Peptides against a protein of PDB entry 6B4J. Designs and how they scored, part 226

Target 1, 315 residues: chain A of PDB entry 6B4J
Amino acid sequence: DITMQWYQQLQDASMQCVLTFEGLTNSKDSQAKKIKMDLQKAATIPVSQISTIAGSKLKEIFDKIHSLLSGKPVQSGGRSVSVTLNPQGLDFVQYKLAEKFVKQGEEEVASHHEAAFPIAVVASGIWELHPRVGDLILAHLHKKCPYSVPFYPTFKEGMALEDYQRMLGYQVKDSKVEQQDNFLKRMSGMIRLYAAIIQLRWPYGNRQEIHPHGLNHGWRWLAQILNMEPLSDVTATLLFDFLEVCGNALMKQYQVQFWKMLILIKEDYFPRIEAITSSGQMGSFIRLKQFLEKCLQHKDIPVPKGFLTSSFWRS

## One batch from the design tools (peptide; made by RFdiffusion4, then SolubleMPNN)

Design b1_p27_1_s3 (from b1_p27_1, 16 letters changed)
Fold by OpenDDE base, seed 1:
Structure b1_p27_1_s3 (fold): chain B 315 residues (1-315), chain A 27 residues (1-27)
Amino acid sequence: as target 1 above (315 residues)
Amino acid sequence: SRREEEQKRLEELVKEDEEKLLKKLEE
C-alpha cells in the first residue's frame, strides 16, 4: 500500500530527526539544558502568539520564526537565541516547531475553529521556505491523527488494547481512555488545520511557486476516504470538518468534478456511513447531511468562517 | 536526492488516488 509507505517514510524521517538531536535532549550538562530550553521556547512561543488580531502581528511572528530557522539570532525570553548555539539546534527547532503547529490544531483549532486560518497561513509559508518543517508537520499530524493520511489503524494480534487506542489517536492516561467527544474534538482541530494549510499561501512570498502541499492533496485525501470503509462517527465528523474548511477552495479548483464528487458522497457513500451509524451517533451524520444538502441546493460552498481577507493583511 | 525521490513517490500517490476518484465519478 503506497499510502502506508508514505506514512511510514514520514515517520521514519521524524524518528531519524529525533535521533539526530538526542545528544541535545539527553544532555545532563547545565548549559546544554539551558540551550535546549531556550531553543524550545524560541520555536514554540511565536506559534502560540498567532492570532486573528492583525496581519502585521502575524507577519512579525512569521519573520521571527523564519529568522530562527535561517540561523539568525532572535530575541526570546529576554535573551538572544540562535540555532547555532548547538550543532543539533536546527534539527531540534524544526522538530519542535512542527510539533507545535500540530498541537495548535489539536488544542487551539479544536476549541476555536476560526484559528485554523492564521495558524495555517504561517505554517504554509514556513513550509514553503523550510520543506523539512513541512515534512515534520505531516509526520506529527499523521501520528496523532491517522485519519489525516488517511488510514484506519488495525488491531494486531498480541497488541495491548491501550496501545491500539493510542494508535487510533486516543489519549490514554492512567489506564483511562479519552472520551469520544474529546477525541473527535482534537481530531477535528487537526483536520481543520490541515484543510486550511493545503489551500493557503503566505502573501509575502513568491506566489509564482507551486504550493508545497496544495489542494491536490485535498483531492487525494477525499479520494482515499471514499475508497475506504467508513469508521463509525469518525468519518462523518472529519469529512464534514474537511469540506467545511476547504470545500470552497476545492470547488473553485475542480469545478464540475467537485460537484460530481459531492453527489457521489451523498448518493453512494452516505448510505455506507448511515449503515454504521448508531442512534447515539446521529449528530455528526446529520451535520454532514445538512451541509451537503445545503451546498447541493445552493450550488455553492460557503467561504469558511475565519477565512483571512485583504482587510486582515492591511491591519 | 532522498527528498526528491520521496516527493516523486508522493506525486505518484496523489495521481493514483485522483485517478481512483475519477474512475468512481465515471461509474
Scores: peptide ipSAE 0.395, ipTM 0.897, DockQ to the pose 0.308; fails the geometry check
Fold by OpenDDE base, seed 2:
Structure b1_p27_1_s3 (fold): chain B 315 residues (1-315), chain A 27 residues (1-27)
Amino acid sequence: as target 1 above (315 residues)
Amino acid sequence: SRREEEQKRLEELVKEDEEKLLKKLEE
């Protein structure tokens, strides 16, 4: 399976990255520990500062992240920090940065859907300049949200239930599995972030270059979802999330093909979702239904709430 | 490079999935 090969390759690359900077992370040396913490803060704090307040501030954050990844010193926590402080510093920062982007999807976007766009445009811009960060973003995303690949993990004989639950993306702490609503909320955030990344380009970059992971991957994602048997509650939820965020962009890109796909979803795929939807899961189902019906009726998909406008970049 | 090979594989995957979707759309 080519999809699973891609998934595994990214996971292997991520694992190799971790092994590469293991010396930094496992060091008992006080100076190395300090460097690690400084680098971790330098990588993650700027991402946490991303907001919808002003385009100028977003540019500053981008420039800071790019400077750090470029080996330039940056100010963090009142100190000058550089990836050159340790031979493993760059790999560590790339990994932690990528992890933080995905975490913002999991947490911030999950709670505030509009936050997807400023986070995504920075992530996309950084990915363009630093492809390894992009690969690591995918690796983190895929591991936390297999539905972003997409694939549905299967239970294997001899597997512990908790391990299976983790593979599905559930958090399991002290033998307690995460509640379904919280799980779906986190998955939604990550899917929305992904859907935003694939459509956004950093406006101050070389826009003549091809998007490193563009809308063609969105089209692929939909293709793969439609080729899979729907999963109860999950498919309806995430399909809605994806289409709400990137449906307008896909419509513009694929035009007639997009509408054919949407009709296929409504007429052929939606009944399959309905067949596996319980009475307690009708919320996600109804939301998807209403979205599809509205889009087909109006022959339009609205621009998602929080989409960055020209006025944002002038602020 | 390894990265170039991985990118090529991804491009193939995208193409394959796109073709599958297009085939369904023609039905």
Scores: peptide ipSAE 0.412, ipTM 0.901, DockQ to the pose 0.304; fails the geometry check
Fold by OpenDDE base, seed 5:
Structure b1_p27_1_s3 (fold): chain B 315 residues (1-315), chain A 27 residues (1-27)
Amino acid sequence: as target 1 above (315 residues)
Amino acid sequence: SRREEEQKRLEELVKEDEEKLLKKLEE
């Protein structure tokens, strides 16, 4: 399975990255610990500062992240911080930065869907300039949300139930599995972030270059989802999240083919989702149904709430 | 490079999935 090979390759790359900076993370030296903490803060704090308020602030955040990744000193916590302070500094920062982007999908976007767009445009712009960060974003995203690949993890003989639950993306703490609603909320946030990344370009970059992970990957994602048996509640939820965020962009890109795909979902795929949907899980199904019916009726997909406009960039 | 090979594999995956979808849409 080519999809699983891609998944595994990204996970292997992520694991290799962790091994490369193990010296920095496991160091008992006080100076190395300080450098690690400073680099971690420098990588993650700017991402947490991303907001929907002003384009100018977003540019400042982007420039700071890019400067850090470029080996330039940046101010963080009142200190000058550079990846050159340690030979493993760049790998560590790239990994932590990518992890933080995915975490913002998992936490911030999960709670505030409109936050997907400013986070995604920064992530896309950084990915364009730093492809390794993009690969690590995918690795983190795929590990936390296998549905972003997409694939549905299977239970293997001899596997502990908790390990299987974790593979499915559930958080398990003190032998307690995460509630379904919280699980779906986190998965939704990550899918929404991904759907935003694949359609957005950093406006201050070289627009003549091809998007490093563009809408063709969105089309692939839909193709793969439709080729899989639906999973109860998960498929309906994430398909809605994906289409709500990037459906308008896909419509503009694929035109008639996009509408044929929506018809296919409505006529052929919905019955399969419905067949596995229990009465207590109808909410996600109904939401997807209503969305598709509205889109097909109006022959339009609305621009998602929070989409960045020209006025945002002039702010 | 390893990265170029990985990118090529991803491109092949994208094409394969797109082709599968297109076939379904032609049905």
Scores: peptide ipSAE 0.349, ipTM 0.878, DockQ to the pose 0.299; fails the geometry check
Fold by OpenDDE base, seed 4:
Order: sequence, then C-alpha cells, then structure tokens
Structure b1_p27_1_s3 (fold): chain B 315 residues (1-315), chain A 27 residues (1-27)
Amino acid sequence: as target 1 above (315 residues)
Amino acid sequence: SRREEEQKRLEELVKEDEEKLLKKLEE
C-alpha cells in the first residue's frame, strides 16, 4: 500500500532524526545539557507565542524561527542561542519545532479552533523554507493522528490492547485509556491544523513557488477517506473538522468537482456513516449533516472563523 | 536524492488518490 509506505517512510525519517541527535539528548555533560535546554526553548517558545493578536508579531515570530533554523543566533531567555552550538543542534531544533507545531494542534487548536490559522501560516512558511521541518511535522502528526494520513490502524494478533489504543491515537496512562471526548478533541485539533496548513501560504515568501504541501493533498485526503469504510464517531467528526476549515479553499480550487464530491458525501457516504453511528454518537453525525445540507442549499462553503484577513497582516 | 525520490512517491500517491476520486465522481 503506497499510503502505508509513505507513512512508514516519514516515521523512519523521524526515527533517524532522533538517532542523529541522541548524543545531545543523552549527554551527561553540563554544557551539553544547557545547550539542549536552550535550543529546546528557542525552538518551542516562539511557537507557543503565536496568536491572533497582530500580523506584525506573527512576522517577528516567523523571522525568529527562520533565523534559528538558518544557523543565526537568536535571543532566547536572555541568552544568545544558535544551532551551531552543537553539531546535532539543527536536527534537534527541527525535530522539536515540528513536534511543537503538532502539539499546538493537539492542545491549542483543540481548545480554540481559530488558533489553527496563525499557527498554520507560520508552519507553512517555515515548511517552504525548511522542507525537513515539514516532513517532521507530518511524521509527528501521522503518529499522533493516523487519521491525518489517513488510515485506520488495525489490531494485530498478539498485540496488547493498550498498544492498539495508542496506535489509534489514544493516550493511555496508568492503564487508563483516554476518554472518547478528549481523544476526539485532540484529533480534531490536529486535523484542523493540517487543513489550515495545506491552504495557507506565508504572505512574505515567494508566492510564485508551489505550496510544499498544498490543497492537492487535501483533495487526496478526502479521496482516501471516501475510499475507506467509515469509523464510528471518528470519521464524522474529522470529516466535519476538515471541511469546515478547508472546504472554502477546496471549493475555490476544484469548483464543480468539489460540489460533486460534496454530493457524493451526502448521498453515498452519509448512509454508511449513519449505519455505524450509535445513539450516543449522533452529535458528530448531526453536525456533519447540518453542515453539508447548509452548504449544498446555499451553494457556498463559509470562510472559516479565524481565517487571516488583509487587516490582520496590516496590524 | 532520497528526498527527491520521496517527493516523487508522494506525488504519485496524490495523483493516484485524485484519479480514484475523479473516477467516482464520473460515475
């Protein structure tokens, strides 16, 4: 399966990255530990500072991240920090940065859906300049949310239940599995972030270049979802999340084909979702249904709440 | 390069999935 090969390739690349900076992470040397902590902070703090407040602040954050990845010194915690402080510094920073972007999807976007857009535009812009960061973003995203690939992990003979639950994206702590609502919330955040990344471009970059992971990947994602049997609660939830965030952009790009796809979802795919939806899971199903019906009726997909406007970039 | 090969594989995957969807939409 080509999809699984792609998934595995990204995971392998991520694992190789971890191995490359193992010397930095496992060092008992006090200076190495200090460098590690400084680099980790320099990579992650700017991402946590991303907000919807002002475009100028977002530009500053982007420039800081880009400078760090470019081997330039940046100020972090009152110190000058550079990836050149350690031979493994760049690999470590790229990995931690990518991890942090996905974590913001998992946490911040999960709680505040509008936060997807400022995070995504920075991630997209950094990905354009630093493709390895993009690959690592995908690797982290795919591992935490296999539905972003998409694929549904299967139980294998001899597998522990907890391991299977983790493969599905559940958090398992002290033999307690995460509640379904929290699980779906985290998955939603990551899917929304992904849906935002594939449609957004950093406005201060070279717009003539092709998006490194653009809307064609969104179209692919939908194609793959529709080629799969729906999963109870998950498919309805994430399909809604995806379409709410990038449906407008897909509509503009694919036009008639997009509407045909939407009709296909409503007429052919919905009954399949309904057939596997229990009474306790009707909320996600109803939400998706209402969204699709509204969009088909109005012949329009609304611009998502939190979408960055020209006024944002002038602030 | 390895990265170029990986990108090519991804492009092929995208194309395949797009073609599958288009075929469904023509039915």
Scores: peptide ipSAE 0.410, ipTM 0.900, DockQ to the pose 0.298; fails the geometry check

Design b1_p27_1_s4 (from b1_p27_1, 17 letters changed)
Fold by OpenDDE base, seed 4:
Order: C-alpha cells, then structure tokens, then sequence
Structure b1_p27_1_s4 (fold): chain B 315 residues (1-315), chain A 27 residues (1-27)
C-alpha cells in the first residue's frame, strides 16, 4: 500500500530526527539543558503568538521563525538564541516547531476554527523555505490524526486495547480513554489546519513556485476518503470540516470536476454514512447534510470564516 | 537522495489517487 509506505516513511524520518538530537535532549549538562530550553522556547513561543489581529504581526512572527531556522540569532525571553549553539540545535528546533504547529491545530483550531488560517499561512510559508519542517508537520499530524493521511488503523491480534485507541488518535490517561466529543474536536482542529495549509501561500514569498503541499493533496485526500468505507461519526465530522475549510478553494481549482465530486458525495457516499450513523451521532451527520445541500442548491461554497483577506495583510 | 525519492513517491501517490477519482467521475 503506497499510502502506508508514505506514512511509514514520514514516521521514520521523524524518528530519525529525534535520534539526531537525543544528545541535546538527554544531556545532563547544565549548559546543554539551558540551550535546549532556550531553543524550545524560541521555536514554540512565536507559533503560540500567531493571531488574527494584524498581518504585520504575523509577518514579524514568520520572520522570526525563518531567522531561527536559517541559523540567525533571535531574541527569545530576553536572550539571544541560535540553533548554532548546539550541533543538534537545528534538528531539535525543526522538530519542536513542527510539533507546535500540529498542537495548535489540536488545541487552538479545535476551539477556534478561524485560527486555522493565520497558523496555516505561516506553516505553509515556513514549509516552502524549510521542507524538512513540512515533512515533520505531516509526521506529527499523521501520528495524531491518521485520518489526515487518510487511513483507518485496524486492531491487530495481540494488541492492547489502549494501544489501539491511541493509534486511532484517542488520548488515554490512567487507563481512561478520551471522551468522543473531545476526540472529534481535536481531530477536527487538525483536519481544519491541514485543509488551510494546502490552500494558503505566504504572500511575501515567491508565488511563482509550486506550493510544497498544495490543493492536489486535498483532491487526493478526498479521493482516498471516498474510496474508503466511512467510519461512524468520524467520517461525517472530518469530511464536513475539510470541505468547509477548503471546499471553496477546491471549487475554484477543479471547477466542474469538483461539482461532480460533490454530487458523488451527496448521492453515493452520503447514504453510506447515513447507514452507519446512530441516533446519538446525528449532529455531525446533519451538519454535513445541510452543508452539502446548501452548496449544491446555491452552486457555491462559501469562503470560510477567518479566511485572510487583503485588508488583513495591510494591517 | 532519500528526500527526493520520498517526494517522487508522494507525487506518484497523488497522481494515482487523482486518476482513480477522475475515473469515477467519468462514469
């Protein structure tokens, strides 16, 4: 399975990255510990500062992240920090940065859907300049949300239930599995972030270059989802999330083919979702239904709430 | 080299899935 090979390759790359900076992370040396903490803060704090407030602030954040990844010193916590402070500094920062982007999908976007766009445009721009960060973003995303690949993890003989639950993306703490609503909320946030990344380009980059992970991956994702059996609650939720965020962009890019796909979803795939939807899961199903019906009726997909406009970049 | 190989494999995956979808849409 080519999809599983791709998944595994990204996971292997992520694992190799962790191994490369193990010396930094496991060091008992006081200076190394200080460097680690400084680098971690320098990598993650700017991402946490991403907001919808002003384009100028977003540019400053982007420039800071890019500078850090480029080996330039940046100010963090009142200190000058550089990846050159340690031989494993760059690998560590790339990993932690990628992890933080996905975490913002899992937490911030999950709670505030509009936050997907400013986070995504920074992530996309950084990915364009630093492809390794992009690979690590995918690795983290795929691990936390296998549905972003997409694939559905299967229970294997001899597997512990908790391990299977974790593979499905559930958090398990003290033998307690995460509630379904919280699980879906986190998955939604990550899918929404992904859907935003694939359509957004950093406006101050070279726009003539091909998007490093563009809308063709959105088309692929839909194609793969439609070729898979739906999962109860999950498919309806994430398909809605994906289409709400990137449906307009896909419509513009694929035109008639997009509408044919949307009709296929409504007429062929949606009944299959309905067949596996229980009475307690009708919320996600109804949202998807209403969205599809509205889009088909109006022959339009609205621009998602929070989409960055020209006015945002002038602020 | 490993990165280039991964990129090529990803491109192939994307193209294959797109072709499958397009075939379905043509029926």
Amino acid sequence: as target 1 above (315 residues)
Amino acid sequence: MERLKREEELKKLVEEDIQKLEKKLAE
Scores: peptide ipSAE 0.092, ipTM 0.734, DockQ to the pose 0.289; fails the geometry check
Fold by OpenDDE base, seed 5:
Structure b1_p27_1_s4 (fold): chain B 315 residues (1-315), chain A 27 residues (1-27)
Amino acid sequence: as target 1 above (315 residues)
Amino acid sequence: MERLKREEELKKLVEEDIQKLEKKLAE
């Protein structure tokens, strides 16, 4: 399966990255520990500061992250920090940065959907300049949300139930699996972030270049989803999340083909979702239904709430 | 080289899935 091969390749690359900076992470030297912590903070704090408030602040954050990845010293926690402080510093920072972007999808976007756009535009811009960060973003995203690939993990003989639950993206703590609503909320956040990344370009970059992971991946994602049997609750939820965030962009890009796809979803795929939807899962189903019906009726997909406008960049 | 390989495989994946969708849309 080519999809699983792609998944595994990204996971392998991520694992190799971890092995590369193992010396830094496992060091008992006090200075090395300090460097690690400084680098981790320098990589992650700027991402946590991303907000919908002002474009100028977003630019400052972007510039700081880019400077760090470029080997330039940056101020973090009142100290000058550089990836050059350790031979494994760059790999470590790239990994932690990518991890943090996905975590913001999992946490911040999950709670505040509009946060997807400022996070995504920074991630996209960094990805354009630092492709390895992009690969690591995908690796983290795919591991936490296999539905972003997409694929549905299968139970293997001899596998522990908890391990299977984790493969599905559930958090398991103290032998307790997270509640379905929390699971879906986290998955939604990550899918929304991904849907935002694939459509956004950093406005201060070279726009003449092709998006490193653009809308064609969104089209692929939809194609793959529609070629899979739906998963109860998950498919309806994430399909809605994806279309709400990037449906307008896909409509503009693919035009008639997009509408044909939307009709296909409504007429062919939707009954399959309905067939596996229990009474307790009708919320996600109804939400998707209403969205599709509205879009088809109006022959338009609205620009998502939180989409960055020219006025945002002038602030 | 590893990156290039991944990009090629990803491109193939994208193209195949798009083609499958397009076939369905043509029906």
Scores: peptide ipSAE 0.093, ipTM 0.735, DockQ to the pose 0.287
Fold by OpenDDE base, seed 1:
Structure b1_p27_1_s4 (fold): chain B 315 residues (1-315), chain A 27 residues (1-27)
Amino acid sequence: as target 1 above (315 residues)
Amino acid sequence: MERLKREEELKKLVEEDIQKLEKKLAE
C-alpha cells in the first residue's frame, strides 16, 4: 500500500530525527540541559503567541522562527538563543517546532476553529523555507491523527486494548481512555489545521514557487476517504471539518470536478455513513448533512470563518 | 536524497488517488 509506505517513511524520518538529537535530550550535563530548555522555549513560545490580532505581529513571529531555523541568534526568555549552541540544536528545534504546530491544532484550533488560519499560514511559510519542518509536521500529524493520512488503524492479534486505542488517536491516562467527544474535538482541530495549511501561502515569500504541500493533497485526501469504508462518528465529523475549512478553496481550484465529487459524497458516500451512524451519533451526521445540502442548494461553499483578509495583513 | 525520493513517491500517490476519484466520478 503506497499510502502506508508514505506514512511509514515520514515516521521513519521523524524517528531518525529523534535519534539524531538524543544526545542533547538525554544529557545529564547542566549546560546541555540549559541549552535544551532554551532551544525548546525558543522553538515553541513564538508558535503559542500566534493570534488573529494583527498581521504585523504574525510577521514578527514568522521572522523570529525563520531566524532561529537559519542559525541566527534570537531573544528568548531574556537570553540570546541559537541552534548553534549544540551540534544537535537544529534537529531538535525543527522537531519541537513541528510538534508544537500540531499541538496547536489539537489544542488551540480544537477549541477555537478560527485559530487554524494564522497558525497554518505561519506553518506553510516555514514549510516553504524549511522543508524538513514540513515533513516533521506531517509525521506528528499522522501519528496523532491517522485520519489525516488517511487510514484507520486495525487491531492486531495480541495487541493490548490501550495500545490500539492510542493508535486510533485516543489519549489513555491511568488506564482511562479519553471520552469520545474530547477525542473528536482534538482530531477536528488537527484536520482543520491541515486543511488550512494546504490552501494558505505566506504572503511575504516567493510566490513563484509551488506550494510545498498544496490543494492537490486535499483532493487526494478526499479521494482516499471516499475509497475507504466510513468509520462511525469519525468520518462524518472530519469530513465536515475538512470541507468547511478548505471546501471553498477546492471549489475554486477544481470547479466542476469539485461539484461532481460533492454530489458523489451526498448521493453515494453519505448513505454509507448513515448506515453506521447510531442514534447517539446523530450530531455529527446532521451537521454534515446540513452542510452538504446547503452547499448543493446554494451552489457555493462559504469562505471559512477566520480566513485571513487583506485588512488583516495591513494591521 | 531521501526527501526527494519521498516527494516523488508522494506525487505518485496523489496522482493515483486523483485518478481513482476521477474514475468514480465517471461512473
Scores: peptide ipSAE 0.072, ipTM 0.743, DockQ to the pose 0.306
Fold by OpenDDE base, seed 2:
Structure b1_p27_1_s4 (fold): chain B 315 residues (1-315), chain A 27 residues (1-27)
Amino acid sequence: as target 1 above (315 residues)
Amino acid sequence: MERLKREEELKKLVEEDIQKLEKKLAE
């Protein structure tokens, strides 16, 4: 399976990255610990500061992250911080930065869907300049949300139930599995972030270059989803999330082919979702239904709420 | 070298899935 090979390659690269900076993370030296903390803060705090308030502020955040990744000193917590402070500093920062982007999908976007766009445009821009960060974003995303690949993890003989639940993306703490609503909320946030990343370009970059992970991946994702059996509640939820965020962009890019795909979803795939939807899961099902019907009726997919406008970049 | 290989493999994957979808859309 080519998809699984791709998944595994990214996971292997991520694991190798962790091993590369293990010396920094496992060091008992006080100075190394300090450097680690400073680098971690420098990598993650700017991402947490991303907001929809002003384009100028977003540019400042981007420039700070890019400077850090470029080996330049940046101010963080009142200190000058550079990845050059430790030989493993760059790898560590790239990993933590990527992890933080995905975490913002999991937490911030999950709670505030419109937050996907400013986070995604920064992530996309950084990915253009730092491809390794992009690979690590995918690795973190795929691990936390296998549905972003997409694939549905399967239970294997001899596997512990908790391990299977974790593979599915559930959080399991103290032998208690995460509630379904919280699980879906987190998955939704990550899918929405991904859907935003694949369509957005940093406006101050070289836009003549091809997007490092563009809408073709969105088309692929849909193609793969439609070739898979639907999963109860999950497929309806995430398909809606994906289409709501990037459907307009896909419509513009693929035009007639997009509409054919949407009809295929409505006529062929949607009944399959319905067949596996229980009475307790009707919410996600109805939401998807209404979205599809509205889009087909109006022959349009609305621009998603929170999409960054020219006015945003002038602020 | 490994990154380039992954990129090429990913491109193939994308193309294959697109082709599969297009085939379904042609039906």
Scores: peptide ipSAE 0.081, ipTM 0.737, DockQ to the pose 0.302

